Peptides against a protein of PDB entry 5HOI. Designs and how they scored, part 28

Target 1, 351 residues: chain A of PDB entry 5HOI
Amino acid sequence: FRYMPFSPAGTPFGFTDRRYLTMNEVGYVSTVKNSEQYSITVSFFDVGRFREYHFEDLFGYDLCFLNEKGTLFGQSKTGQIQYRPHDSIHSNWTKIIPLQAGERITSVAATPVRVIVGTSLGYFRSFNQFGVPFAVEKTSPIVALTAQNYRVFSVHYSQFHGLSYSLSELGTSSKRYYKRECPLPMSLPNINSDMKKDANLDYYNFNPMGIKSLFFSSYGDPCIFGSDNTLLLLSKWRSPEESKWLPILDSNMEIWKMSGGKETTDIHVWPLALAYDTLNCILVKGKHIWPEFPLPLPSEMEIRMPVFVKSKLLEENKAILNKKNEIGADTEAEEGEEDKEIQIPVSMAAE

## One batch from the design tools (peptide; made by RFdiffusion4, then SolubleMPNN)

Design b1_p10_1_s4 (from b1_p10_1, 7 letters changed)
Fold by OpenDDE base, seed 2:
Structure b1_p10_1_s4 (fold): chain B 351 residues (1-351), chain A 10 residues (1-10)
Amino acid sequence: as target 1 above (351 residues)
Amino acid sequence: DEELRKRINE
């Protein structure tokens, strides 16, 4: 196992010279290899609110976090971080995070009020938006971070305990934990099944935890989207005893429904954000499970608890077809291979 | 989700 730099919805280079460093509901950050340097572009979905900008990256930033006020960049090996406000009125700042031998920055997050740096040794470093340090805490090794306002959702990995998560609030005086290194019930990538496809190996080498993204919902609930393409939401996190992970969307099931029950292997959901009851995502078509260039327009997918079993839906549709054939026995209508669209009950059809 | 269905089936 190797700790890799993680950014929300970041993509590998693959066989290309370009990748997305991060993407979310605000926009997407791309980097292009230009010999020994990189050209970074910060693009936005709301082109009326924000102006796209670019700069030359001499450091090779491999960590990124985008918010509505700026972009945080990090270099996992050198410990350099840079915050770039979107507004040119505010100054960029750069800082070097002290790293021990073999330590890596594994994830960074930024809100309009906080900057967070997590490391492979479990150093949790907090700063204000101007790069002034608040605290350093030692936790289990951090593999992913996201933040909203003062709240931080951190994912940890231990070789002994697997995945855990913390939910904390970074006040002015102290860090409060709502959850502290609790078990995270997310499935890790299955090396044996998924590694048969070269495209899955490239992604696994880039992201061995299979965390495609993590974010806070519009309601401020921690969300994580794993390699199983299931969106997990942490419900009732304010009540320690009532807190639970809810599988609020099986994106593979929803694609299967929307395709009329066809097994599609070339359509993938790439998560951006959860806004109310809709997953904002990129619908990826092709061999790679991640978006390529140009980036498709975002799509909205309604959240739905995975309560349906494919086998039951197939049996019900066979039973409906058999009943239609028993009633329709008098008309010799030709056996055209009508693409038997699985009649998903209207109540289950995403409008 | 008619738009999403269209995009999936395109």
Scores: peptide ipSAE 0.213, ipTM 0.885, DockQ to the pose 0.802; fails the geometry check
Fold by OpenDDE base, seed 5:
Structure b1_p10_1_s4 (fold): chain B 351 residues (1-351), chain A 10 residues (1-10)
Amino acid sequence: as target 1 above (351 residues)
Amino acid sequence: DEELRKRINE
């Protein structure tokens, strides 16, 4: 296993000179290789609220986190981080995070009030929005971070225990844990089944955990979207005894329903954010599971708990088709290749 | 969502 730099909804270069460093509901950050340099562009979905900006990157930033007030950049190997406010009134700042031999920054997160750096050795470093340090804590190795306001959702990896998560609040005086290194019931990428396509191998080498994104919902609940394309939401995290992960969307099942039950291998959901009851996402069409350039417009997908089993629906539809064929034997129905739309019950059809 | 359904089937 190799610790790779993780950013929410970041994409690999693939065969191109460009990639997305991160994307969410605010916008998307792209980087382009230009000889020994990189050109970074910070773009926004709300062009009326924010102005796109770019800069030359001499450091090769491979970590990014975008929020409503600024963009945090990081270089996983050198330990350099940079915060760039979107507003020109506030100054950019740069800092070097001290790294041990072989240590990497694995993830960074930023809110309007906090900056967080996580490492492959499990150093959790917290700062204010001006880069003033609060604390350094030693945890299990950090593989992903997100943050909202004062709250941090961290994903940890142990060779012995697999994935765990923490949910913490970074107050002014102390860190509070709501959850501390609890088991994370997320499916890891299946190397043997998914690696049959070269594009999946490239993505696995970029992101071995298969975490496409993690974010807080509009209600402040931790969300994670794994390689299984299932959105997990941490419910009731304020009550230790009642806290549970809810599978609130199987995006493969929703695509399958909306396609009339066709097995589409060329349509992929790329998660941005959860706003109320809708997943904001990029609908990716083509060979790659990640967005290419130009970025398609975001789409909204309603959250739905996967109560229905695809196999049962297929069996029920086969039984209905067989009954229709037994009754219809006397009429010369022309063998038009009618695309056999699976009759999805109206109660299950996405509006 | 009818718009999302259209985008998937396009």
Scores: peptide ipSAE 0.227, ipTM 0.888, DockQ to the pose 0.771; fails the geometry check
Fold by OpenDDE base, seed 4:
Structure b1_p10_1_s4 (fold): chain B 351 residues (1-351), chain A 10 residues (1-10)
Amino acid sequence: as target 1 above (351 residues)
Amino acid sequence: DEELRKRINE
């Protein structure tokens, strides 16, 4: 296993000179290789609220976190981090995170009030928005971070225990845990099944955990979107005994429904954020599971708990077709089972 | 979502 730098909804370079460092509901950060340098562009979905900006990156930032107030960059190997406010009122700041031999920054997160750095050795470093340190804590190895306001959702990996998560609040004087290194019931990428396609191998090499993104919902609930394309939401996290992960969306099931029951391999959901009851996402078309350039416009997908079984819907449709044929309704040609549009009951159809 | 359905089937 290799710890790789993780950023929410970040994409690999693949065979290109460009990738997204991160994307969310605020916007997207791209980087382009320019010989020995990189050009970073910070773009926004709300072009009326924010102005796109770019700069030359001499450090090769491989970590990024975008929020409404600024962008945090990190270099996984050198330990350099940079915060760039979107507004010119506040100055950029740079800091070097001390790393041990072989230690990597694996994830960074930033809110308007906190900066968080996680490492492959489980160092959790917290700062204010000005880069003033609060604390250093040693946890299990951190593989992903997100943060909202004072709350931090961290994903940890152990070779012995697999994935775990923590949910913490970074107050002024102390860190409070709501959840501390609890098991995360997310499926890891299956190397043997998924790696038949070179594109999947490239993605796995970029992100071996298969965590496409993690974020807080608009209600402040931790969300994670794994390689299984299921959106998990941590419900009732304020009550430790009642807290549970809810599979609130199977995006593969929703794509299958919306395609008329066709097995599509060329349509992928790329998660950005959860706003109320809608997943803000990029609908990716093509061979890659990640968005290419230019970035498509975001789409909204209504959250739906995966209650339905594909096989039952197929059987019901087959039974309806057989009944139509028995009643002597016109011979719509036996288009192969693959081409038959599955009539999903209106109550089950994604609007 | 009819818009999303359109985008998927395009």
Scores: peptide ipSAE 0.220, ipTM 0.887, DockQ to the pose 0.783; fails the geometry check
Fold by OpenDDE base, seed 1:
Structure b1_p10_1_s4 (fold): chain B 351 residues (1-351), chain A 10 residues (1-10)
Amino acid sequence: as target 1 above (351 residues)
Amino acid sequence: DEELRKRINE
C-alpha cells in the first residue's frame, strides 16, 4: 500500500495529459500537463453565479478542494498549499506545510471558515480561511478529508485496523470530537478480482482506498462513496451510541433497474454530492469508471435503501416467462427474448 | 426518475 494524494471525485490522468483534480456540486477543477508545467481551470455548474478562471501551476498541484468561496490546492510531496478565492476581493495566499522525510499531504479540505491539511503520518493541521494556524494534532494516518462549515470528516488508515473515521468540529478555542477513529465499514478494492482489467489497475494505483468521493449531505451528515458503488451515510452521529452507517444507495442496483435489468458494464455512477434525497452524480459511459473530457452534465439519482435482491427478481421473471410459455403464447416471441426488459415491479422501479 | 432512465438507456 502507498499513500496517494486524495481529492473528492478526482480522476487519474490515465493515458491523457489532463484530469479532474476534484469535482462536487459547485463545479469541477481540471489540470492539463504542458511539458513541465500545468494549466489549472476552475469551472462551475452555476455559470450565472460564478466565472470560470484559470492559472499556470508551476508546482504540480495534485490535491484540490472546491467550495462556494474558493479553491484550495496542495502539492503532496513539497507541502505547498494555495488558497484561491473565486472573487477578486480576497487575496490568494500560499504557504508551505512542514513535512518530515517520506511524509506526504494525503488530503486537503476547505470551507469558508476553515482549511484542513491531513498527512500520511497522521498530522492534522487546521487553519482559518486566511491560512492562520489553529492547531497541529497527531492522529492515525489520514487518507481522506472533507469539511462543511466548522465540521470535518476524516478517514484514517492503519495496516492493522483498516479504515477508521473521525467526525470533529473546529471551534475557535478547541476541537470537539463527535466520533474519534471509529471503525469505517467500507469495503476496500479487491486487487485479485477487479484488477483483471487494465483500467481498474490504473484507477487503483491512483486511489488504493477506492474512495470515489466523500462529502457532507445538505443536512450535514457525513457521506462516503466507495469502490463498491454504495453510498454510505452516517446517521445519528450526534448520539454516539445510536450512530450507524446506512447504505442509502446501491448505484449498481439502480443502474440495473433503470436499464430494464440488462447487465451493463459501461455505465458508472461518479458521485458529486447528496442534496436532500438525491445523489448528484455524473453518469459515466464507456471503458473508464471515471468521467473523461468534456464533463457530462450532472444527473440526480434518488436515494433508496437496497432492500431488493437482483437474484430474486431474476427468478420471479423466469417463473413468469415459464408460465406464459405453458399457456401457449405463440413461438414467434422466443427470438426476441434476449432484448426483453425485465419487468421490475412498480414499487421497485425508479420513478 | 424518467430523465435518469432516458440518460441510462441512450
Scores: peptide ipSAE 0.199, ipTM 0.880, DockQ to the pose 0.784; fails the geometry check

Design b1_p10_2_s2 (from b1_p10_2, 5 letters changed)
Fold by OpenDDE base, seed 1:
Structure b1_p10_2_s2 (fold): chain B 351 residues (1-351), chain A 10 residues (1-10)
Amino acid sequence: as target 1 above (351 residues)
Amino acid sequence: SKKLAELINS
C-alpha cells in the first residue's frame, strides 16, 4: 500500500498536463504543468461573490483545500503548505511541516478559523488561520481530512483494521472527540474486478482508497463518497452510542433511473457537497470517472435511501414484458419498441 | 428538508 496525497474531489492528470487539485460547492482549483513548474487557478461557481485568480507554483502542490475565505495548498513530499486568502486584504503565508524520512502529508483541510495537516505516520497538526500551531497529536495514519468551522472529520487507515474515522472539535485550548478512530463501513475499491479497465487503474493509483470526496453537510454532518458511488452520512454523531452511517444516496441507482433503466457505463457522479437534501455534483460523461476540462456545470441530485433492488425491478419488468408478449401473440409485433424505457413504477419514485 | 431531517433523526 502507498499513501497518496488526498484532496476532496481531486482528479488525476491522466494523459493530460492538467488536473483539478480539489473541488467543492465554492469552486474548483486546477493546476497545469508547464515544464518544471505549475500554474494554479482558483475558480469559483459564484462569480459575483468571488474573482478567479492564478499564480505560478514552483513547488508542485499536490494537496489542496478550498473554503469561502481562502485556499490551502500542500506539497506531500516536502511538507510545504501555503494558505492564500481569496481577499487581498489578508496576506498569504507559507510554512514547512517537519516530516520524518518517508513521511508524507496525506491530506490538508482549512476553515476560516483552522488549518489541519494529516500525515502518513498519523501526525495530526492543527493551526489557526494565520498558521500559528496549536497542537501535534499522534493518531493512526491519516488518509483524508475535511473540516467545517472548528470540526474535523478524519479518515484513518490501518493495514490490520482497514478504514476508521474520527470526528473532533478543535477548540482554543483543547481537542474534543465525538468519535475517535471508529470503524468506517465504506467499501474499498475491488482491485481484481475494477482494475480490468485501464482508466480505473490510473484512478486507483491516484486514489487507492477510492474516496472521491468527503465533506460536512449544510447541517454539519460528516459525509463520505467512496468508490461504490454511495453517499454515506454520519447520523446522530453527538450521541456516541446512537451514531450510524446512513447510505443516503446510491448514485449508480439514480443514474440508472435517470437513464430509463438502461445500463450506462459512461455516466458518472462526481461529488461536490451535500446542501440540505441535494447532492451537488458534476455529472461526468466519458471514459474517465472524473471530470475533465472544461468543468461541466454542477448538477443537483436529490438524496434517496436505496430501498429498491435493481435486479428485482429488472426481473419484474421482464416478467411484465413476457406476459405482454404471451397475450400479444396475435398483433403484429412492430419491431420499433426495443427502446422501451423501463417504466420505473411511480411508487418507486418516492414522493 | 423534512425527509433528510427524518432520516437523520430515524
Scores: peptide ipSAE 0.012, ipTM 0.529, DockQ to the pose 0.035
Fold by OpenDDE base, seed 5:
Structure b1_p10_2_s2 (fold): chain B 351 residues (1-351), chain A 10 residues (1-10)
Amino acid sequence: as target 1 above (351 residues)
Amino acid sequence: SKKLAELINS
């Protein structure tokens, strides 16, 4: 196993000279490779609130986190981090994170009040928005980070224990844990099934955990979207004994429903954020499971617990069709290969 | 809106 730099909804280069470093509800950060140099562009969905900007990257930033106040960049091998406020009032700052031999920065996160750096050796480093350090903690190896306000959701990986998560609050004087290295019930990429498509191998080499994104919901609940295209939400995290992961959306099931029950292999959900009861996402069409350039407009997908089984819905619809055919026996059935759209119950159709 | 809050609180 190799620890790779993770950024929320980041994309690989593939066979191109460009990729997204990160994207979320605020916007998207792209990088273009030109020889040994990179050009970074920070773009926003709300073009009235924010101005797009670009800069030359001489370091080859491979980590990024975008928030409403600024962008955090990191270089996984050198330990360099840079914070760039979106406004011109606050100055950019750069720091070098000390790394041991073979250590990598694996993830970075930034809020308007905190900067967090996680490493492949499990060093958790916290800073304020001005890069003033608070603490260094040794945890299990960190593979992903996200943060909202003072809260941090961290994903850890051990070869022996698999995936775990922590939920913490970074006060001014202390770190509080709500959850500390608890088991994370997320499915890892299945190399044998998923690697049958070359496009999935490129993505696995870029992101071996298959974590497409992780974020906090608008209600402040930790969310994670894995390679299985299921959105997991951590419910009741304030009550340690009652906390549970809820599969609040199977995006493959929703795409299957939206297609009238056709197996589509060319439509993919790319998660951005969870706002109330709606997943903000990019609907990707094509061979790659990630968005290419130009970025499509974001789409909204209502959350729905996967309480329905495709096979059962297909059987129920076949039974309804057979009953209709038994009543309608007198008219010449022209053998038109009518692509029999599955009637999804109106209560499950998006209004 | 209501459905997610109900799901989180259930």
Scores: peptide ipSAE 0.013, ipTM 0.524, DockQ to the pose 0.034
Fold by OpenDDE base, seed 2:
Structure b1_p10_2_s2 (fold): chain B 351 residues (1-351), chain A 10 residues (1-10)
Amino acid sequence: as target 1 above (351 residues)
Amino acid sequence: SKKLAELINS
């Protein structure tokens, strides 16, 4: 196992010289390799609110976090971080995070009020938006971070205990835990089944945990989207005893439903954010499970608890067809039974 | 969503 730099919805280079460092509801950050340098572009979905900007990266930033006020960059090996406000009124700042031998920055997060750095040794470093340090805490090894306002959702990995998560609030004077290194019931990538396709191996090498993204919902609930394409939401996190992960969307099931029950192997959901009851995502068509260039326009997918099984829906549709045939309804179209569009119940049909 | 139907049918 290797700790890899994680950024929310970041993509690998693959066979290209370019990738997305991160993307979310605000926009997308791309990097292009130019010999020994990189050109970084920060692009936005709301082009009326924000202006795209670019700069030359001499450090090879491999970590990124985008928010509404700025972009945080990090270099996993050197420990360099840079915060770039979107507004030119505020100055960029750089800092070197002290790393031990073999330590890596594994994830960074930034809000308008906090900067967080997590490492492969489990150092959790907190700063304000100006790079003034608050604290250093030793946790289990951090593999992913996201933050909203003062709240931080951290994912941890131990070889002995697997995945865990923490939910904390970074006040001015103290860190509060709502959850501290609790088990995270997320499926890890299955090396044996999924690695038959070279594209899945490339993605696994880039992101061994298979965490496509993690974010806070518009309601401030921690969300994680794993390699199984299931969106998990942490419900009732304010009540430790009532807290539970809800599988609020099986995106593979939703794609299957929206295809009329056809097995599609070339359509993939790439998660951006959860806004109210809709997953903001990129729908990716092609061999790669991640978006390529140019970035497709974001799509919305309604969240739905995965209550139905494909096999039952197929059996029910066969039973309905057989009953129609018994009632002597002239089903003129005896054409091939297998390719018939499955009547998905209207309550399950995505608008 | 119209967008997924468009992607499936494209």
Scores: peptide ipSAE 0.013, ipTM 0.672, DockQ to the pose 0.604
Fold by OpenDDE base, seed 4:
Structure b1_p10_2_s2 (fold): chain B 351 residues (1-351), chain A 10 residues (1-10)
Amino acid sequence: as target 1 above (351 residues)
Amino acid sequence: SKKLAELINS
């Protein structure tokens, strides 16, 4: 296993000179290789609220986190971080995170009030929005971070214990844990099955955990979207004994439904955010499971618990078709059984 | 929508 730099919804270069460093509901950050340099562009979905900007990156930032107030950049190997406010009122700041031999920054997160740096050795470093340090804590190795206001959702990986998560609040004086290194019931990428496709190998080499993104919902619940394309939401996290991960969306099932029950291998969900009951996402069409350039417009997908089994829906639709054919026995419609759109029961749209 | 928000918050 190799610790790789993680950013929410970040994409690999693949065979191109460009990639997304991060994307979410606010916007998307792209980087383009230009010889030994990089050109970074910070773009926004709300073009009326924010102005796109670019700059030359001499450091090769491979970590990014975008929020409504600024963009945090990090270089996983050198330990350099830079915060760039979107407004010109606040100054950019740069800091070097001290790294041990072989240590990497694995993830960074920023809110309007906090900056968080996580490392491959489990160093959790917290700062205010001006880069003033609060604390250093040693945890299990951090593989992903997201943050909202004062709350931090961290994903940890141990070779012995697998994936765990923490949910913490970074107050002014102390860190409070709601959850501390609890088991994370997320499926890891299956190397043997998934690696047979070159596109999956490139993505796995970029993101070995298969975490496409993690974010807080609009209600402030931790969400994670893994390689299985299932959106998990942490419910009841304020009650330690009642807290549970809910599989609130099987995006492969939703794509299958949207395709009239056809197996589509060329449509992929790329998660951005969860707003209320809707996953904001990019629908990716092509061989790569990640968005290319230009970025498609975001789509909305209603969250639905995967209570339905495809086989039962197929059997029910066959039974409905057979009943219709038994009533309509006199008409010569020899037209092939294979192309009939699966009628999704209206009850599945209303629940 | 409302039922799922109730399920998430239940």
Scores: peptide ipSAE 0.013, ipTM 0.519, DockQ to the pose 0.064

